# Peptides against a protein of PDB entry 8YVU: the designs that were tried, part 4

Target 1, 39 residues: chain A of PDB entry 8YVU
Amino acid sequence: PQLCYILDAILFLYGIVLTLLYCRLKIQVRKAAITSYEK
Target 2, 160 residues: chain B of PDB entry 8YVU
Amino acid sequence: TWLTVLKKEQEFLGVTQILTAMICLCFGTVVCSVLDISHIEGDIFSSFKAGYPFWGAIFFSISGMLSIISERRNATYLVRGSLGANTASSIAGGTGITILIINLKKSLAYIHIHSCQKFFETKCFMASFSTEIVVMMLFLTILGLGSAVSLTICGAGEEL

## One batch from the design tools (peptide; made by RFdiffusion4, then SolubleMPNN)

Design b1_p8_3_s2 (from b1_p8_3, 5 letters changed)
Fold by OpenDDE base, seed 2:
Structure b1_p8_3_s2 (fold): chain B 39 residues (1-39), chain C 160 residues (1-160), chain D 39 residues (1-39), chain A 8 residues (1-8)
Amino acid sequence: as target 1 above (39 residues)
Amino acid sequence: as target 2 above (160 residues)
Amino acid sequence: as target 1 above (39 residues)
Amino acid sequence: VAEQLLKL
């Protein structure tokens, strides 16, 4: 049971980090798309 | 740049906040339906006794809804309203985390004191179940707080 | 204990989905960058 | 919904 809670915490943290990274990448893609439309 | 990023994700954050709130309400309702928390001795369900799943969910739901509406209508008054709601939700989230941590500590202490090796003892089962629910609620509250803070920063950036 | 395992499964699935999405976005960013260098 | 939109 203790290991399960530790795993939950790790997976939760991983999910948060991935969400942040995903948002950052999405913004980069959008910026690149805007730059391509302005050219 | 960061503010622009948060603005673009405002709707997503608002939806996430609403979903988090709904999940918290569901958990609160299920726990209240299955367990007579009022009759349970001790502070194992202190977070539930305090009504955190309900008022916390309401704050998160209102914050999320206002954020979505603010983004859709792009009106200054809605932005201020969303900022206020997000700030309130952030405070509620922080308070909720504190309550949940206290509850978690009490639940864990209860499990240790009673040497809950026998899972089938009603008290040990209830303490374990409470601990699991509190942990889940803690995670949801952290997610909700993260969304509320992000929306607050976004709203504050729009006012500058 | 059962709830912990269910949460682990959900978080694990979420992590996998986010990883796949991250990879797709990363590929899109790279493609956009290449296109910008060719112009 | 946002994640689904990102998949498109």
Scores: peptide ipSAE 0.411, ipTM 0.805, DockQ to the pose 0.103
Fold by OpenDDE base, seed 4:
Structure b1_p8_3_s2 (fold): chain B 39 residues (1-39), chain C 160 residues (1-160), chain D 39 residues (1-39), chain A 8 residues (1-8)
Amino acid sequence: as target 1 above (39 residues)
Amino acid sequence: as target 2 above (160 residues)
Amino acid sequence: as target 1 above (39 residues)
Amino acid sequence: VAEQLLKL
């Protein structure tokens, strides 16, 4: 039972980190697309 | 720019906020239906007694809907309205987090005092259940707050 | 305890979905970079 | 959103 709560915390943190990384990657895709359009 | 990215995600963030609000409402309704909160010691379900699942969900839902409408209609007055609603939702989310943390502390203290070694005892089960629900609500509130803040920043960027 | 396991399942599913989306986005960035290099 | 991302 205590392990379940620990797992929840880890998974929640993982979700936040992945969301931030996803946002950063999405920005990179957009920048790459803009650079490709200007060429 | 970062603002441009947020603008493109505004609808998605709004939908996420509405979804979070709906989940909060569902949990609130289930807890109220299963548990006679009025007969339970006030400290364990303080967040529910304060009506947090209801008013919090309403604020998040309104904020999300206004954000979606503002994006779709592309009207300046709607942008301002959405910004105001998102700001209010952010404040509500912060308040909700505070209430939930207080409730969580009380629930944990209750579990500690009663030395709940046997999970099958009704009181210990209720305290554990309360703690679980509060944690879930806390996570949802953090997600909602994140969405509302993101939408607020997006709206502020559109006004500049 | 049962609710904790339900939350774990939801968070786990969310994490998997985000990971898949991140991978797809990463592939898109790579493709965009390659296309920009060939121009 | 995923479809829009695929079109980009």
Scores: peptide ipSAE 0.352, ipTM 0.795, DockQ to the pose 0.164
Fold by OpenDDE base, seed 1:
Structure b1_p8_3_s2 (fold): chain B 39 residues (1-39), chain C 160 residues (1-160), chain D 39 residues (1-39), chain A 8 residues (1-8)
Amino acid sequence: as target 1 above (39 residues)
Amino acid sequence: as target 2 above (160 residues)
Amino acid sequence: as target 1 above (39 residues)
Amino acid sequence: VAEQLLKL
């Protein structure tokens, strides 16, 4: 049971990190799209 | 640019916050329906005794709804209201996390002290079940707090 | 114990979905960067 | 919706 909770914590942290990275990438894509539209 | 992205995702964050709140409320209701928390000795269900699933869910739901309404109507007064609600929800989320951590520590201590090798003992089963529910609620609360903080940052950016 | 495994399954699924989305978004950023360099 | 749009 303790191993299950440790796995939960790792997966949760991984999910948060991926969400933050996804948001950053989405911003980059939007910036690139805006720059492409202004050209 | 980050603020612009957060603004575009404000509705999504609001929906996520409402969903998280509803899940927390459902868990609270299920636990209260299955277990008479008032008759359980100790602090195993301290988060439930404090009513966190109820008031926390309300705060998150109000924050999410106000954020969605603010985004859709694009009115200055709604932006301020949403900012206030999101700030309150962030505080509520932080408090909830603290309560859940305390509850988790107490539950884990109970399991350790009673050497709960006999899973079929009612007290050990309740402590284990409480620990599992508290962990789930903790994760949901962290997600809700993340949403509320993101919405707060978005709202603060609109006020500047 | 069973609830822990259910949470693990949900978090794992969420992690996989986010990873796929991250990969797709990363490919889009790369394509946008290449298009910006060719202009 | 944005996630679904990225899947298409």
Scores: peptide ipSAE 0.382, ipTM 0.803, DockQ to the pose 0.125
Fold by OpenDDE base, seed 3:
Structure b1_p8_3_s2 (fold): chain B 39 residues (1-39), chain C 160 residues (1-160), chain D 39 residues (1-39), chain A 8 residues (1-8)
Amino acid sequence: as target 1 above (39 residues)
Amino acid sequence: as target 2 above (160 residues)
Amino acid sequence: as target 1 above (39 residues)
Amino acid sequence: VAEQLLKL
């Protein structure tokens, strides 16, 4: 059970990091799309 | 293409492989230090008795290191060496997964036969602990195998 | 205890899905950057 | 990793 909770913590941290990276990348795509629309 | 993406992430995959190998080695050493597996009756720790955490970690580490070196030096001979090492690591990983699955089945069977409702019984505790460790090692081995296979595909794509 | 293993499975699946989405988004950003460079 | 972080 304790090992399961450790794995949960690692996977949770990984999920948070990926979510932040995904959000940043999504913002970049949106900015690029706006710039392309203005041209 | 997928090959181009994998080539760009080759260094990252190599680092991931080394990290996975180090974690497996750490788990192996901790288990061997805490438990005298040689004196444990039964096949609860069959994967550890086979030395999988040790040799598996070595194979993955060598494969990852060779992949990183091959990417950095961009030499044809290193590409071939990395491809060979990654292929060997993939085979070793597959064998390791098989051993871990067998160990897991034995541990689960033991828990079922003894109706381990009392966690404080030494045998049931050891079987439960073994099951948890084996599951963790199985996940790490799958991740390592995935990285090794990805690196193998990258190396094969560079030779073509 | 059983809930912990279920949580591990959910977090693992979430990690895989996010990784795939991140890869797709990264490809989109690269395509947008190439298109911007050609203009 | 630092270079990738800088590219972010």
Scores: peptide ipSAE 0.338, ipTM 0.779, DockQ to the pose 0.125

Design b1_p8_3_s3 (from b1_p8_3, 4 letters changed)
Fold by OpenDDE base, seed 5:
Structure b1_p8_3_s3 (fold): chain B 39 residues (1-39), chain C 160 residues (1-160), chain D 39 residues (1-39), chain A 8 residues (1-8)
Amino acid sequence: as target 1 above (39 residues)
Amino acid sequence: as target 2 above (160 residues)
Amino acid sequence: as target 1 above (39 residues)
Amino acid sequence: VADLLLKA
């Protein structure tokens, strides 16, 4: 049970970090697509 | 193009918010149906006694629905309404997190006071169950708050 | 304990999905960068 | 979303 809570905390933190990275990467992909279209 | 993508992201965030709200509501109703919280001694279920799963779910659901409707109808008045609802949902989420943290602290304190070594003891079982439910609700509330805040920022950006 | 395991399963699945999406986006960014360099 | 659909 205690190990489960620790795992939950780690997975939750991982999920938040990945969500932020995903959003940032998605913005980069969009910017790259716009730049490619303008050329 | 960016506006279209942002609209799709807002819809996704709105759906996520509604889903989070529904899960919170489901957990709240299940806990209330299985356990008679009013007869439980102590403040282990303080978050449930405060009715957070109910009003929090309502706020998040309204915010998500308004966000989706605002994107689909593309009306200025709906954008303002969505912004207001998302702001309210963000405040509600923050309040919910606070309540859940307080409940978690009380639950942990209860476990510590009773020196819960045996899981099958009624008091320890209830405290452990409460802690688990509160942790789940806390995670869901954080997700809901994140979506509400994101929608609020997007809505504010559209108005400026 | 059982609820914790359910949460772990959900968070684990979410983490896997986000990781896959992140990898796909990263590949897209690389492809876009290469295309931009060739133009 | 399209990438999610491709993965599903």
Scores: peptide ipSAE 0.429, ipTM 0.800, DockQ to the pose 0.122; fails the geometry check
Fold by OpenDDE base, seed 3:
Structure b1_p8_3_s3 (fold): chain B 39 residues (1-39), chain C 160 residues (1-160), chain D 39 residues (1-39), chain A 8 residues (1-8)
Amino acid sequence: as target 1 above (39 residues)
Amino acid sequence: as target 2 above (160 residues)
Amino acid sequence: as target 1 above (39 residues)
Amino acid sequence: VADLLLKA
């Protein structure tokens, strides 16, 4: 039971971190696409 | 740069806010339909007694809808309206988090005082159920607040 | 306790989906970088 | 939406 709540916290934190990383990566892809279009 | 990113994701954040609000409303209505909270003794369901799932969901829904409309119409008056709604939603979210934390503390204290080892005891079951629902609502409220704050920053950036 | 397990399942599924999306996006960034290097 | 299209 207590382990379940700990797991929830870990998964929640993991979700937040992945969301931030995904946003950063998405920005990189967009920048790369713009650079490719200008060439 | 961060403002530009938030502006691009404004519609997505608004949809997320509306979805979060709807989930909170659904949980609130289900709990109210299954349990007669008014007849339950104690403060186990204090957040529900305060009507947080209802008014919180309304505030988040209105904020999200106004944000989406503001993004689509791109009118100055809508931007101001969205900013106001998002600010109000952020305040409501903060208040909701506070209420939920208080409810969670009371529920945990109740479980501790009554030494709730037997899950099937009525009072212990209700306290455990309340704790679980409050935790879920707390997570949803944090997500909603995050979206509302992000939308507020976007709106403020457009006004500047 | 049962609700905690349901939440864990949802968060776990969300984490898997985000991981897959992140991997796909990372592959796209790598492909874009290779294309930029060849130009 | 774009991410969903990429899945599809």
Scores: peptide ipSAE 0.408, ipTM 0.788, DockQ to the pose 0.121
Fold by OpenDDE base, seed 4:
Formats: C-alpha cells, sequence, structure tokens
Structure b1_p8_3_s3 (fold): chain B 39 residues (1-39), chain C 160 residues (1-160), chain D 39 residues (1-39), chain A 8 residues (1-8)
C-alpha cells in the first residue's frame, strides 16, 4: 500500500510535467503556423 | 504571450474543471453510499462529513461553466463574473486541500496507533480506504485549483 | 489497496495518452519547421 | 480538439 501511494505521487508529477510540456509545444506549433502563414 | 495562450485554452480549462468537479462528486457519492460515515468513529472522513465533495464540486462546476460562457460570449461583464467565480473556486480549492491534509493526518495517525498489520481487520481496512480516497480527492482538488487559477489569470489579463 | 491500484491504472493510462500526444505534437512542430525552411 | 487539430 505504501508503494502504491509513492507510485501515485510519481505518476501525478509526471502528468503535470507532461501537461506543461504539451502546452509549451502547442504554443510552438501555433507560432510556427503563424510564421508560415506570414511567408 | 502567456495570457494569449491561457485565453485560447480557457474553454478547455473550464471543461477540465467541470470534469474534475464531477469526479469529486462521484467519489463523494460512492463513499457515502458504501460507507455509513455517520456511524464511523473518529474524524477519518472529516472532509466527507463536511460535505467537501459536494460543495467543492459545485464551486468548480460553476467556475468552469462561467469561464466557458465568458469565453463564448466575449462580454466584459461575463469576464468579470468568470473572474469572480474562478477566484471563489480557487479559495474553495485551497480550503479543500487544507481539510484533506488534516483528514490525511488523522487517518495516518489512526493507522499508526492501531498498528494495522492485519489489513483484513475492518477498522484497518476502513482507515486505509479513507486514506486512499483522501489522497485521490487531494489530487483532484489540486488539479481543479490549477485550472481555476489559470482561468483567473486569464480573466485578469482580459480586464487589463 | 485496490483503490490505489485503480488510481495507478488511471494515472498510468493518462501518462501514456499524454506521451503519445506529445510525440505527435513534436512531429508536427518538426514538419512545420521543415516546411518553413523550404519556403 | 487538440487531437482534431493534430489530425488536420
Amino acid sequence: as target 1 above (39 residues)
Amino acid sequence: as target 2 above (160 residues)
Amino acid sequence: as target 1 above (39 residues)
Amino acid sequence: VADLLLKA
């Protein structure tokens, strides 16, 4: 049971980090699309 | 740039907030249906006794809905309303986290006092179950708070 | 204990989905960059 | 929505 809670914490942190990275990457895609449109 | 991103994701964040609220409500309902919390000794389920899953879910749902409506209508008055609702939801989330942490501490203390080596004992099982549910609710509350704060920042940026 | 394992399963699934989405988004960024370079 | 944008 204790190991399960530790795993939950790790997975939760991983989820947060991935969400932030996904948001940053999405912004980059949008910026790239805008730059491509202006060319 | 960050404000622009938050504005574009406002609807998504609102939906996420509503979903989080619904999950919290579901967990609350399940716990209330399976466990007779009123007859449980101690404050292991203090967060549930306080009705946190219910009022927390309501606050998050209202905040999310208002955020979505504000984004769709692009009205200044709705932006202010959404900002207020998101702020209230953020406060509610913070309060919920505090309550859940207190509940978690009590549950852990209970497990420690009874030296729950035999998980098959009803009392130890209930304490363990309570701890698990509280942790789940804590994670969901943190997610809801994150969405509410993000929406609040977005709304504040629109007012400036 | 069983609930903890259920949460682990949900978080694990969420992590996998986010990872796949991140990878797909990263590929899109690369494709957009290549297209911008060729213009 | 993100998946739809990725597929488009």
Scores: peptide ipSAE 0.406, ipTM 0.800, DockQ to the pose 0.151
Fold by OpenDDE base, seed 2:
Structure b1_p8_3_s3 (fold): chain B 39 residues (1-39), chain C 160 residues (1-160), chain D 39 residues (1-39), chain A 8 residues (1-8)
Amino acid sequence: as target 1 above (39 residues)
Amino acid sequence: as target 2 above (160 residues)
Amino acid sequence: as target 1 above (39 residues)
Amino acid sequence: VADLLLKA
């Protein structure tokens, strides 16, 4: 049971980090798309 | 193509928000059906007593649905409505997190005070069950808040 | 404890999905960068 | 929607 809660915490943290990275990457894609559209 | 990708991502976030809301609603209904919260001593289920699983799920569901509808119809008035709903859902999520943290603290304090080493004792079992449910709801609420904030930022960007 | 394992499964699945989406976005950014360099 | 996202 304790190992399960530790795993939950690790997976939750991983999910948050991936979400932030995904958001940052999405912003980069948007900027690249806007630059391509203006050309 | 990039606009279609962004729309698909918004729809995905909306679907995730609806799914989170449905899971929260399911947990709320199951707990209310199995347990008589009104007869439980203490504030172990304070989040449930406040009705958070219900109104929180409604806010997230409405936000997700409005986001999906706004994306599908591509109407300016729906975009504004979705932005408003996502903002409201973000506020509701923040409030829900606060309530759940308070509930979690009370549940943990109860377990500590009663030295709940035996899981099969009724009071200790209830406290442990409450703690598990509250933690799950907290995680789901944080995920819902993340999706709502993301949708809000996307909607705000489209209005500029 | 059983609920913990269910949460682990959900978080694990979420992590996998986010990882796949992140990889796809990263590929899109690379493709956009290549297209921008050729122009 | 998930399948559409995977296929896109």
Scores: peptide ipSAE 0.450, ipTM 0.813, DockQ to the pose 0.094; fails the geometry check

Design b1_p8_3_s4 (from b1_p8_3, 4 letters changed)
Fold by OpenDDE base, seed 4:
Structure b1_p8_3_s4 (fold): chain B 39 residues (1-39), chain C 160 residues (1-160), chain D 39 residues (1-39), chain A 8 residues (1-8)
Amino acid sequence: as target 1 above (39 residues)
Amino acid sequence: as target 2 above (160 residues)
Amino acid sequence: as target 1 above (39 residues)
Amino acid sequence: RAEELLKA
């Protein structure tokens, strides 16, 4: 049971990090799209 | 800009906040229905006794709804209202995290003191169950706080 | 213990979904960059 | 249109 809680913490942290990375990547996609449109 | 991104995701963040609130309410009601919290000795369910699942869920729900409405109507007064509600929800979330951490510490201490090797003992089972529920609520509260803060930043950016 | 495993399952599923979305978004960024370079 | 362009 203790291992389960440790896993929860790791998965939660992973989820937060992925969310932040996803947001950053989404911004990059938008910037790239704007640049391609202006060309 | 980051503000533009947050504005575009405002509705999504609001929905997430409402969902988090609903889940918190569900957990609160289930625990209150299954367990006689008033008769449980100690402070294992201190967060529930404080009514956090209920008032916290209300704050998050109101904040989320106001954010969605503000985005849809694009009215200045709604933006200000949403900003205020999101700020209040952020404060409530922070307070909730504090309460949950205190509860978690008490629950863990209880398990340690009673040397709960036999998980089938009623008292040990209740303490373990409390710990699990508190951890889940803590995660949900952090998610709700994140959404509320994001919405607050978005609203503040619109007023500037 | 059972609740912990349920949470693990939810978080694990969430992590997988986010990873897939991140990969798709990364591919889109690359495609957009290539298109802008060819113009 | 912008969203469609982002999806394409």
Scores: peptide ipSAE 0.188, ipTM 0.775, DockQ to the pose 0.257
Fold by OpenDDE base, seed 2:
Parts: structure tokens; C-alpha cells; sequence
Structure b1_p8_3_s4 (fold): chain B 39 residues (1-39), chain C 160 residues (1-160), chain D 39 residues (1-39), chain A 8 residues (1-8)
């Protein structure tokens, strides 16, 4: 049970980090798309 | 740039908030239906006794709905309403986190004091179950708070 | 105990899905960058 | 819209 909770914490943190990275990457894609559209 | 991103993700954040609220309500109703919290000794279900799953879910649901409606209609009054609701949801989320942390501490303390090696004992089982539910609700509350804060920032940016 | 394992499974699945989405998005960014460079 | 944005 203790190991399960530790795993939960790690996976939760991992999910948060991935979400942030995904958001950043999505912003980059959108910026690139806008730049491409202006050209 | 950040405001633009938040505006684009406003609907997604609203949906996430509603889903979080629904999950919290489901957990609350299940726990209340299965367990007679009033007859359980101790404060292992203090968050449930305080009604957090209910009022927290209501705040998050209202915030999410208002965010979606605000995005669709793009009316000034809806923007202000959404900002207010998101602010209230953020406060509710913060309060909920505090309550859940207190409940978690009490549950863990109960497990430690009673040396719950015998998991099949009713009291230890309930304490363990409470701890698990509280942890899940804590994660959901953190997610909901994140969405509410993001929506609040988005709404504040629209007012400027 | 059972609930934490269920949560682990959900978080694990979420992490996998996010990783796949991140990879797809990264590929899109690279394609957009290449297209922008050729212009 | 989110799915369309994911595909775009």
C-alpha cells in the first residue's frame, strides 16, 4: 500500500509535467502555424 | 500570448473542471451511500462530514459551465460572471485542499495509533479506505484548482 | 489498497496517452519548422 | 474542437 501511494505521487507529478510540456509544445505549433500563414 | 492560449483552452479547462466536479460528486455519493459516516467514530471522514464533495463539486460545476457559456456567447456580463465563479471555485478548491489534508493527517494518524496490521478489522479498513478516497479527491481537487485558476487568469485578462 | 492500484492504472494510461500525444505534436513542430525553413 | 486542434 505504501508503495502504491508513492507510485501515485510519481505518476501524478509525471502527468502534471507532461501536461505542461504538452501545452508548451502546442503553443509552439500554433506559433509556427501562424507564422506559416503570414508567409 | 499566455492570455491567448488560455482563451483558446478555456473550453477545455471548463470541461475538465466539470468532469472533476462530477467525479467528486460520484465519490461523495458512493461513500455516503455505502458508509454511514455519522456512525463512524473519529474524524477519518471529516471532509465528507463537512460536505466538501458536494459544495466543492457545485462550485466547480458552476465555474466550468459559466466558463463554457462565456466562451460561446462572448458577452461582457458572462465574462464577469465567469470570473467571479472561477474565483469562488479557486477559493473553494483551496479550502477543499486544506480540509482534505487535515482529513488525510487524521486518517494516517489513526492508522498509526491503532497499528493497523490487521487490515480486515473494520476500523482499520475504514481508515485505509478513507485515506485512499481522500488522496484521490485531493488529486482531483488540485486539478480542479489548476483549471479554475487558469480560467480566472483568463477572465482577468479579458477585463483588462 | 485496491483503489490505489486502480488509480495507478489510470495515471499510467494517462501518462502513456500524453506521451503519444507529445510525440505526435513534436513531429508536427518539426514538420512545420522544416516547411518554414524552405520558404 | 479539441480533437480538431489535436489533428491540426
Amino acid sequence: as target 1 above (39 residues)
Amino acid sequence: as target 2 above (160 residues)
Amino acid sequence: as target 1 above (39 residues)
Amino acid sequence: RAEELLKA
Scores: peptide ipSAE 0.241, ipTM 0.781, DockQ to the pose 0.175
Fold by OpenDDE base, seed 1:
Structure b1_p8_3_s4 (fold): chain B 39 residues (1-39), chain C 160 residues (1-160), chain D 39 residues (1-39), chain A 8 residues (1-8)
Amino acid sequence: as target 1 above (39 residues)
Amino acid sequence: as target 2 above (160 residues)
Amino acid sequence: as target 1 above (39 residues)
Amino acid sequence: RAEELLKA
């Protein structure tokens, strides 16, 4: 059970990091789309 | 293209594969150092008895290293070698997943049969510990397989 | 303990899905960048 | 560095 909680913590942290990266990338896509539309 | 993306991420995938392999190796060594698997009755540690943490880690490490070297040197012969290694690692990963699933089923069955409400019993504790370790190794193996497959696809795309 | 393993499975699946979405989004960003460069 | 490149 203790190892399970450790794994949960690692996976949770990984999920948070990926979510942040995904959000940042999504913002970049939106910015790129706007720039392409203005040309 | 997807191939272009994978090519740019080859080094990252290779590093991930090596790290996954090292973690698997660490788990294997820890379990082998703490527990005498040969004297444990049943198939609770079947994956360890099969030596998966060792040979699997070796395959993943070699695949990752070859992928990194291939990317850095950009030589045709290294690309072919990396493709071969990644293919082998993918096969090894698939086999490892199968072994781990079988081990997990056996461990869970053991827990169910003995109705391990008494966690302090040695047998139940070992079964629970095995289950936890196998689950962790399964996750790591899936990650390693994903990286190996991605590298294989990338290498195949470079040869076409 | 059972809940911990279930949580592990959910978090693992979440990580895989996010990784796939991140890869797709990264490809979209690259395609947008290429299209912007060709203009 | 890869993560930093992804952030740039």
Scores: peptide ipSAE 0.259, ipTM 0.788, DockQ to the pose 0.120; fails the geometry check
Fold by OpenDDE base, seed 3:
Structure b1_p8_3_s4 (fold): chain B 39 residues (1-39), chain C 160 residues (1-160), chain D 39 residues (1-39), chain A 8 residues (1-8)
Amino acid sequence: as target 1 above (39 residues)
Amino acid sequence: as target 2 above (160 residues)
Amino acid sequence: as target 1 above (39 residues)
Amino acid sequence: RAEELLKA
């Protein structure tokens, strides 16, 4: 049971970090697309 | 840059807030339907006795709905209303987190004092169940608070 | 303990979905970068 | 359009 709660915390933190990275990457894709269309 | 991102995701954040509120409400109703909390001795379900799943869910639901409506109509009065609702929801969420933490501490203390090794004992089972539910509610409340704060920042940025 | 395992399953599934989406997005960024350099 | 771009 204690291991389960620890795993929950790790997975939760991982989810937050991935969400932030996904948002940053999505912004990069959009910027790259805009730059490609301007050329 | 961050404000621009929050504006683009405002509807998504509002939907997330509503979903979080609905899940909290569902948990509250299930617990109240299955258990007679008023007759349970101790403070194991203190957060439920305080009615947090219900009023918290209402606050988050209203805040999320107002945020979505404000984004869709783009009216100044709706933006102000959404900002106020999100601010209130943020305060309510913070209070809810505090209540849940207190409940969690009491539940854990109860388990420790009674040395609950036998899960099938009624008191120990209820304490363990309460602990699990409170942890889930705490995570949901943190998510709801995060969405409410994000929406508040977005609304404040629109007023500037 | 059962509720903890349910939460773990949900968080794990969420993590997998986000990881797949992140990988797809990363591939798109790389493709966009290659296309930009070829122009 | 964003969803279509994400699927492409």
Scores: peptide ipSAE 0.199, ipTM 0.766, DockQ to the pose 0.215

